Peptides against a protein of PDB entry 7PB4. Designs and how they scored, part 218

Target 1, 105 residues: chain A of PDB entry 7PB4
Amino acid sequence: KMLNIKEYKEKLLSTLGEFLEDHFPLPDRSVKKKKKNIQESSVNLITLHEMLEILINRLFDVPHDPYVKISDSFWPPYVELLLRNGIALRHPEDPTRIRLEAFHQ
Target 2, 218 residues: chain B of PDB entry 7PB4
Amino acid sequence: DALQMAVGYFEKGPIKASQNKDKTLEKHLKTVENVAWKNGLASEEIDILLNIALSGKFGNAVNTRILKCMIPATVISEDSVVKAVSWLCVGKCSGSTKVLFYRWLVAMFDFIDRKEQINLLYGFFFASLQDDALCPYVCHLLYLLTKKENVKPFRVRKLLDLQAKMGMQPHLQALLSLYKFFAPALISVSLPVRKKIYFKNSENLWKTALLAVKQRNR

## One batch from the design tools (peptide; made by RFdiffusion4, then SolubleMPNN)

Design b2_p17_6_s1 (from b2_p17_6, 6 letters changed)
Fold by OpenDDE base, seed 3:
Structure b2_p17_6_s1 (fold): chain B 105 residues (1-105), chain C 218 residues (1-218), chain A 17 residues (1-17)
Amino acid sequence: as target 1 above (105 residues)
Amino acid sequence: as target 2 above (218 residues)
Amino acid sequence: SLEEAEKLVELQKLLES
């Protein structure tokens, strides 16, 4: 049963990857802004697929504390998309932490 | 100059020593407003001020006033718009600010230098159709952005479902008509032949200023 | 998308398993 869950997880993630890349790609920030002092932190944004993978892995690895801290690599529109669609939930006491919604009802 | 001082104030925040913070803020805000409405703002100034207005650094009243004066002298950088959309998702701005932003985005759409990155945000804008307050303006924005590649069966279903819930709204009908134009096979329903596409006049807030910008750039 | 919805449903099913 556990092996089937892992395989199913991998299959789901792979199937979601193509869809998310096509419909929710990251905007290309590669515009060579000239060196002026705006510390636009060269923060590498992760894909929505990678974000979901992190959330899913955390849920499986640490089910008693399935929350992930929102980093600078988390593109805010992705966070909002997950929260608005009920895919993720914010920690009730710490808005900087989110979890995958346990559809474990 | 006075504008640089004003922009610097909003960017860096109030210098500790001013006893009358409110008067200083108002002075700088009026400076920005005056220049924006008379001459328009440079793309760099819009980049700075637009992000400030949406970041939640200042109160809603100040943010609203800043956003209302985001009038370009020539062009708006697409990067500024992408950053702005990012700020909208952080949730530090009010619902009224979100509405105002979409109105601004529609009104200023032709002044944005490029659309390639904005088009990548299509899915996010489409998701915002579920917000009743945003829906009319988002439909207008999507009408401007929609390409054939964006017209997917699932989006058609979502629009039809939305129409079933909200009724035959003019802005929704306009978008559906465009979808039917790009993908007639996906929309089997007979859409009323509307002689005129009607959107809420988002430009009304900036009509005079936009006319002036267009005249200066001819 | 229906596909998105289907995938989200699949995701939901995965999380329920």
Scores: peptide ipSAE 0.027, ipTM 0.704, DockQ to the pose 0.068; fails the geometry check
Fold by OpenDDE base, seed 2:
Structure b2_p17_6_s1 (fold): chain B 105 residues (1-105), chain C 218 residues (1-218), chain A 17 residues (1-17)
Amino acid sequence: as target 1 above (105 residues)
Amino acid sequence: as target 2 above (218 residues)
Amino acid sequence: SLEEAEKLVELQKLLES
C-alpha cells in the first residue's frame, strides 16, 4: 500500500514536472525596466512545479494537516492561479496557509 | 458601418487623443447596445467584445455594459467562451463581472455552437462553487454540463460539504440530484424528491432578447 | 488566453488523474 502511494506520488510529480516546465516558467527577471518600484525581493521564487511539489508532499506526508504556509518564495500570481482554479484551497482560519485539493481521496 | 467602428474602437482603443474620450466611448457603447438588442451580434463581434469585457482593458461599468449586450444574432463560438474563462483565471475582472458572466453563460448556453471544450472546463467551474455569489449560477451551469464522467467521489464530498455549510439550497439540491442520478452509489444521503428543478432565473436579464433571437432563427 | 485556458485544463486533468 505505501509503495503504491509513493510510486503514484512520484509518477504524478514527474508528469507534472514535464508539463509545468514547458508551460509555466518563472517570469524572467528581465521585465525590470519600466516599473521601477518592484522591489527586487532578494527572495528566490520557486517554480509552479516546486510549489505543487511542496503541496503534494505535505498532503502525503502530513495528511491530517496538509496545509503549507505561503512563503516569500511563492510567486503570488501562481498562488492565485492555484486557488482560483480549485487546485489549492486556503485554510479557513489562516489565509497564509494553503493546501492541495484532495482529488484522489 | 457604425457597429464596425464601435467594435474597432473597443478593440484598438482610442485612435486620436480625442478631447472627448468619454463621449466617444459612450457613443460606441450605445451603438453596440442598440445593435445587440435589436438584431444581435455576429459571432466575431461577440468574440472581440466578450474578450474585451473580461480583459480589464476598461472599467467595471463599461465591462458590465458590454457583457450585458453579448447577445448573439445566431451563435456564440465556443472559443469565445474558452477565452472568456481564461480571463477569469487571470482575475482582472470584478466579482460582479464574474457573476454576470456566469449568468450570461447559462442564459446563452443553447446558442453556443459546441460544448466539447467547455465540458473540459468542468473542473474550473466546479471550483467556483466555493464563491457564495457565484454558487447559484455555477450550479446551474454544472447542471447543464455534468456528465457521468464528471461525477467523482471528491466532487460529491465537496458538494455535501457545501450543503452542510450553506444549507439545502435549491440549486445545490438540483446538482446533487443529478449527481445521484449518474452515481447513486456515491450519494447515500436521501435527497428530497423535488418534482421541479429550480434555478434562479438567470435568463431574466436577456429574456426579451433571447425571445427575439429564437424568433429570428426559426 | 486560449492557450492559457488549455494549459489550465490540462493541469487540472493531471491533478485529478
Scores: peptide ipSAE 0.094, ipTM 0.494, DockQ to the pose 0.298; fails the geometry check
Fold by OpenDDE base, seed 5:
Structure b2_p17_6_s1 (fold): chain B 105 residues (1-105), chain C 218 residues (1-218), chain A 17 residues (1-17)
Amino acid sequence: as target 1 above (105 residues)
Amino acid sequence: as target 2 above (218 residues)
Amino acid sequence: SLEEAEKLVELQKLLES
């Protein structure tokens, strides 16, 4: 049973990776010309794939508290995308926390 | 044509061999500015140039000038706006550029062809309320975007907290009044009946251009 | 856009799967 869950998780993540890279890419960071001085905290945004991976992992690893805290690395459009489409839910009392929706219930 | 060459220059970047890079840049920038203010830009041109202005490819002065001339001939593509917002998230643009972008977005709001995807960015815009420099313009934008579905208890709390911190700002009061309209049960606080909704005149930079656009599209 | 909606539906299906 556990092996099946891990395999399923890996397959899911793999399938999502290809899909998300094609359809929901982050803006191309390649134009980082190192202009020197702006210590602007280059918030390293994570991909939608990585975001979903975090959410999925949390659901599997901590099913009794499947919520993930939204960090600065979370691109807000991705968060809203997931929430508006019912893929993720906000914590009722803490809007900074989101969970993956339980699709199999 | 001269405009295509100018747009191409910004898109492809300066060719290495030009000794007078600054003069060439200025020439192309002036070309874009002249056409934009005279005739407006096509949606495709805005798509390219808006992204360039926010990507950090050029310096802040150049980016500011490009953004100031993002005047549509007819419409702005929603996709261009979404891409632009994505660049804001990457943080390669200055604070002043962010302010200018929000002012631009409010000013050009009616010329954006669709709003469905922009509405999906509601949470992003709402999060930007915490920036004191952006707050007045973000409130105006949210006032234009807010639907009943966006009015949630946690957002109400955040707005009230912000009001407690910043005081009763006209732009914040306007947004709260709209929230109360959509969800009166969530806002128990009596809001002063303001006869006039007041936002900063963000459109002033483009007032003459916007009038011209409206006249051309009649 | 319709295309985005279709992609989201596909994403949802993948996640339900």
Scores: peptide ipSAE 0.043, ipTM 0.524, DockQ to the pose 0.134; fails the geometry check
Fold by OpenDDE base, seed 1:
Structure b2_p17_6_s1 (fold): chain B 105 residues (1-105), chain C 218 residues (1-218), chain A 17 residues (1-17)
Amino acid sequence: as target 1 above (105 residues)
Amino acid sequence: as target 2 above (218 residues)
Amino acid sequence: SLEEAEKLVELQKLLES
């Protein structure tokens, strides 16, 4: 059972990676639109693939607490995309935590 | 044709040089409204105007008025609906526009020429159930779209969780009853047998217009 | 865009598989 779950997880991540690399690239940092106050916070944004990987890993590794804390590396539009489309869910008591929707359960 | 000029205005946008932009806009809106309510709009006109209403090209008041007059003469193209849903995903439209769109979609559902692509959007519609303002209309839409293959354990859990949160709402009960019909093994909870399925605003904004459309197409 | 909607549908299908 555990081996099958791991293999399934790896296959899922691989398939998602191929899909997301083609369709959801990171926004080009280069558009210096002069809006003044965006502090150039040197925070490395992660890809949508990496975000989903974190969420999937948490769901499989810690199913009793499948929530991930939103970090500064999480691009807000991607977080909103996942939430809006029901791919992820916000924690009911902590808006800084999100989980993957359990589609296979 | 006055309608073609009006549609063209919305499609191309206001010509910068017009000193009376607001008066021109109002004139064209009234033209579209008058034709839509009297005769309905062609599928091509709906395609253009529906896209404009949801794109954020104009203000919310204008978009709302356009959306309210998306009345077909005969049919609505499925492609127009898919494009509209894509705009909802972009999130440039107001919450009120989203509600109005779902109301419109339910009201006009029978006039949509095909349902194959709309059925593929099932997951997107289902995800919108968590929005309290959308939930009644989304339940109605899902009631119209749901097939046996859409009834999954995780969706059952979501509906039951929503019921636990907001109580036994008639629209949720209707959808759960349909789910139980397709997959009785997934829903162990006893659902009250309702003699009548009830959805909010069965009397929609377009009731009179829809009757007229049906009479013209008979 | 239509393309974005299609991509999201596909993403959901992948996650539901």
Scores: peptide ipSAE 0.119, ipTM 0.506, DockQ to the pose 0.374; fails the geometry check

Design b2_p17_6_s2 (from b2_p17_6, 7 letters changed)
Fold by OpenDDE base, seed 5:
Structure b2_p17_6_s2 (fold): chain B 105 residues (1-105), chain C 218 residues (1-218), chain A 17 residues (1-17)
Amino acid sequence: as target 1 above (105 residues)
Amino acid sequence: as target 2 above (218 residues)
Amino acid sequence: SLEEAEKLVEIQKLLES
């Protein structure tokens, strides 16, 4: 049973990776409009693939608390995309936390 | 013909055209409306125009009018519906257009040639239940689409939570009753026995047109 | 984009599988 879950997870992540890398590029960082003083916190945005990987991993690793805190690395349009399509859910009491929908539970 | 010219205009025409400023737009729109309500549109014409209506190429008023005249002569291609749903995901259409689309989809459901791909969109439709404006129409659509394989514990929980939030709405009750039919073990709560399934009459906008389509295809 | 929406359908299918 556990082996099947790991294999399923790996297959899922692999399949998603192949699909997402080609189709959901990060917005080009280049349009830094030169507003002067804001500390270039070069927040590295993560890919949609990486975001899903984090969510999937959390669901499998910590099923009793499957929520992930939204960091500055989460591109807001991707978060909204996941939420709008029912792939992810916001925590009912903490809008800064999201979980993968438990499609098999 | 006049219809081909009109469809061609919408396909190739100006981006973000305003209905109020374009006499040519109005002329072509009236041409499409007249043909659609009189004879219905071919599947290819619906494919093109439905895509345009949801793409955000034109303003909301124009998109609404186009969508209202998406009346088939015979059938609607499933692929056209899939493409339309894809545009909903992009979110370039207004909330009112989304509502109208779901009403259209329910009204035209029997004229869609196949349902296999639409059934694969079940999860996307289900996610739209969270939108209060869409919820009644989405419930109706899901009532038409739901198979045993779609009835999952997480969806049951969501429906029950939604019922707790909004009360025992007729459309939600109808869907829950169907879920209980397919998976009685997942729904332990007693549901009121409703003698009649009730959904909002979404087809009212097209009632006369649908009657005409059915008469032509007999 | 239309392409993004088609891709989301595929993602959802994968996640529901």
Scores: peptide ipSAE 0.123, ipTM 0.489, DockQ to the pose 0.553
Fold by OpenDDE base, seed 3:
Structure b2_p17_6_s2 (fold): chain B 105 residues (1-105), chain C 218 residues (1-218), chain A 17 residues (1-17)
Amino acid sequence: as target 1 above (105 residues)
Amino acid sequence: as target 2 above (218 residues)
Amino acid sequence: SLEEAEKLVEIQKLLES
């Protein structure tokens, strides 16, 4: 039974990853037009899947403080997408921190 | 030149020494407005000023005025639009600024140099359909962006649900008609045969300027 | 583990809505 749950989790994560890649991909910022002066911050943006994984892991690992600090790797449209759809919530006192919404089934 | 000084002011912020910050701001804003409406702005100037208008660096009144004068001389860089969408999501701009941006985006759509990266934002624009204030303009934008590959069963369901809630809005009907064109098997409902596609005239704010741009680029 | 899987399903449903 436990093995089946792990396998199911992995399959679900993979399916979610494919879905997110197809429908919410990152824009290709690689068009480095060599114009010298714009410090295009070399910040590597993470995928929406990776962002959700971070949020899920934080909720399970630290349930008493399930908030993740928004880093420069968090693409703002992804943050907005999660917040608008009720998937994530901002910390009431610190808008730079977000948590996964507790989906009570 | 005066325009470079004005753009530099908005980019770098006010130099400490000016006793009359408001007069200086107004002077530079008028300079940008005058050049934009007469000649249009270079793609680089739009890149800088568009991001400033959406970053929350200045007040809503100033941001609105800057955004209204984002008129290209020739083209708008797709990268500027992608960055702008990112700023919209940071939440430092007002709801009215968001509406104005989508109106601007629709009005200036043909002047954007490429659409490949903007098309990747399709899902984000589609998600904005739930915002009642944005919905008419987002439908128009999606009408311009939608390809066959974007027409998915879940999006069809969402549009039909939205129609059930909002009624048969002309902008929503236009988008649904396009969806039916690309994927007739996904839309079993009979759509009224509309002779004319009707969207809110987003171009009205820039109509004269856009005509001038088109004439200069012929 | 089951709870996590259920949450992911819910997230997928929300993103598809």
Scores: peptide ipSAE 0.051, ipTM 0.782, DockQ to the pose 0.041
Fold by OpenDDE base, seed 1:
Structure b2_p17_6_s2 (fold): chain B 105 residues (1-105), chain C 218 residues (1-218), chain A 17 residues (1-17)
Amino acid sequence: as target 1 above (105 residues)
Amino acid sequence: as target 2 above (218 residues)
Amino acid sequence: SLEEAEKLVEIQKLLES
């Protein structure tokens, strides 16, 4: 059972990776330059694929607390994309935490 | 079936010829209640009955009972919710019905099939924050709906004004914390770091029903 | 966008599989 879950997870992540790399690229770092907000915190943004990978891994690895803390590496539009489309859910008590929607549970 | 007859009664209205209109009404209402709590209602049945409950076609007591049994079997259509909100604008429903509707909307939020049109109603919901009776439930709804694009300076000002008026309420704090998350530059005020966001979830009239719906859809 | 919606539907399908 555990092996099948791991294999399924890896297959899911690989399939998502192939899809998301083509369709959801990282925003060009250049867009942050025009808004003179001085906090040049060179926060390395993660891809939507990496974000989903984190969420999926958390759901499978820690099913009793499947929530992930949103870091500065989480591009807000991608977070909103996931939330808007019901792929992710916000924690009811902590707006800085999100989980993957459990479509199979 | 008995449910179809009941829904048809509410949709078409009481047939003039029935001598015992009140007994007939009660019979059909009990039929709807029984099915809703046991099995849930189909999306089409909710569409019909939800609109009836908010249209002012029946008295407040009947409308309240109908609204309390708007429990889905599977999903609620977004269109039903949008139509329901449109009735709130007409103002034919009581204040208590409005409160109950917002409670229902929050409780049933996850069972609504899509949110695109509901998200467009953000401004309408936000305007309802000024109603002290609605404010706790509207804050909860907005907490579920708020996107970065909704976080505007004027809305921040309105929330801070509400906070100044009513104090730091848990539901208002939850919404402000979300606003600060999306737009930290707009909220210069230090918000107390509350570990727990508290909405009036303890008053969920549908807790048992929602558990049953989730079990049926697993 | 419509394109984003289509992509998200595909993601949802993958997650539902």
Scores: peptide ipSAE 0.150, ipTM 0.394, DockQ to the pose 0.164; fails the geometry check
Fold by OpenDDE base, seed 2:
Structure b2_p17_6_s2 (fold): chain B 105 residues (1-105), chain C 218 residues (1-218), chain A 17 residues (1-17)
Amino acid sequence: as target 1 above (105 residues)
Amino acid sequence: as target 2 above (218 residues)
Amino acid sequence: SLEEAEKLVEIQKLLES
C-alpha cells in the first residue's frame, strides 16, 4: 500500500515536472529594464513545479495538516494561479497557508 | 461600416489622441450595443469583444456593457469561450464581471458551436463553486456540462460540504441530483425529489435578444 | 492566455487522475 502511494506520487511529480518545465518557466529576471522599482527581492523564486511538489509532498507526508506556509520564494502569480483554478486552497483561518486540493481522497 | 469601426476601436485602441476619448468610446460602445441587440454579432466580433471585456483593457463599466451585448447573430465559437475563461484565470476582471460572464455563458450555452473544449474546463468551473456570488450560476453551468465521467468522489464531497455550509440551495440540489443520477452509489444522502429543477433565471438579461436570435435562425 | 488555460486544465486532469 505505501509503495503504491509512493510510486504514484513519484509518477505524478515526474509527469507534472515534464509538463510544467516546458510551459511555466520562472519569469526571467531580465525584464529588469524599464520598471525601476521592482525591488530585486534577493529571494530565489521556486518554479511552479517545485511549488506543486511541496504541496503534494505535504499532502502525502502530513495528511492531517496538509497546509504549507507561503514563503517569499512562492511567486505570487503562481500562488494565485493555483488558488483560482482550484488546484490549491487557502486555509480558512490563515491566508498565509495553502494546501493541495485532495483530488485523490 | 460603423460596427467594424467600433470593433476596431476596442481592439486597437484609440488611434489619435482624440480630445474627446470618452465621447468616442461611448459612440463606439453604443454602436456595438445597437447592432448586437438588433441583429446580433458575428462570431468573429464576439471573439474580439469578449476577449476585450475580460482582458482588463477597459474599466469595469465598459467591460460590463460589452459583455452584456455579446449576443450572437448565429453562433458563438467555443474558442472564444475558452479564451474568455483564460482571462478569468488571470484575474484582471472584477467579481461582478465574473458573475456576468457565467450568467452569459449559461444564457448563450446553446449557441456555442462546440462543447468539447468547454467540457475540459469542467474542473475549473467546479472550483469556482466556492465563490458565493458565482455558485448559483456555476451550478447551472455544471448542470449543463456534467457527464458521468465528471462525477468523482472528491467532487461529491465538495458539493456535500458546500451544502453543509450554505444550506440546501435549489441550484446545489439540482446539481447533486444530477450527480446522484450518474453515480447513485456515491451519494447516500436522500435528496428531496424535486419535480422541477430550479436555477436562477440567468437568461433574463438576454431574454428578448435570445428570442430574436432563435427567430432569425428558424 | 489560451495556452495557459489549456495547460491548467491538463494540470487539473493530472491531479485528478
Scores: peptide ipSAE 0.136, ipTM 0.507, DockQ to the pose 0.318; fails the geometry check

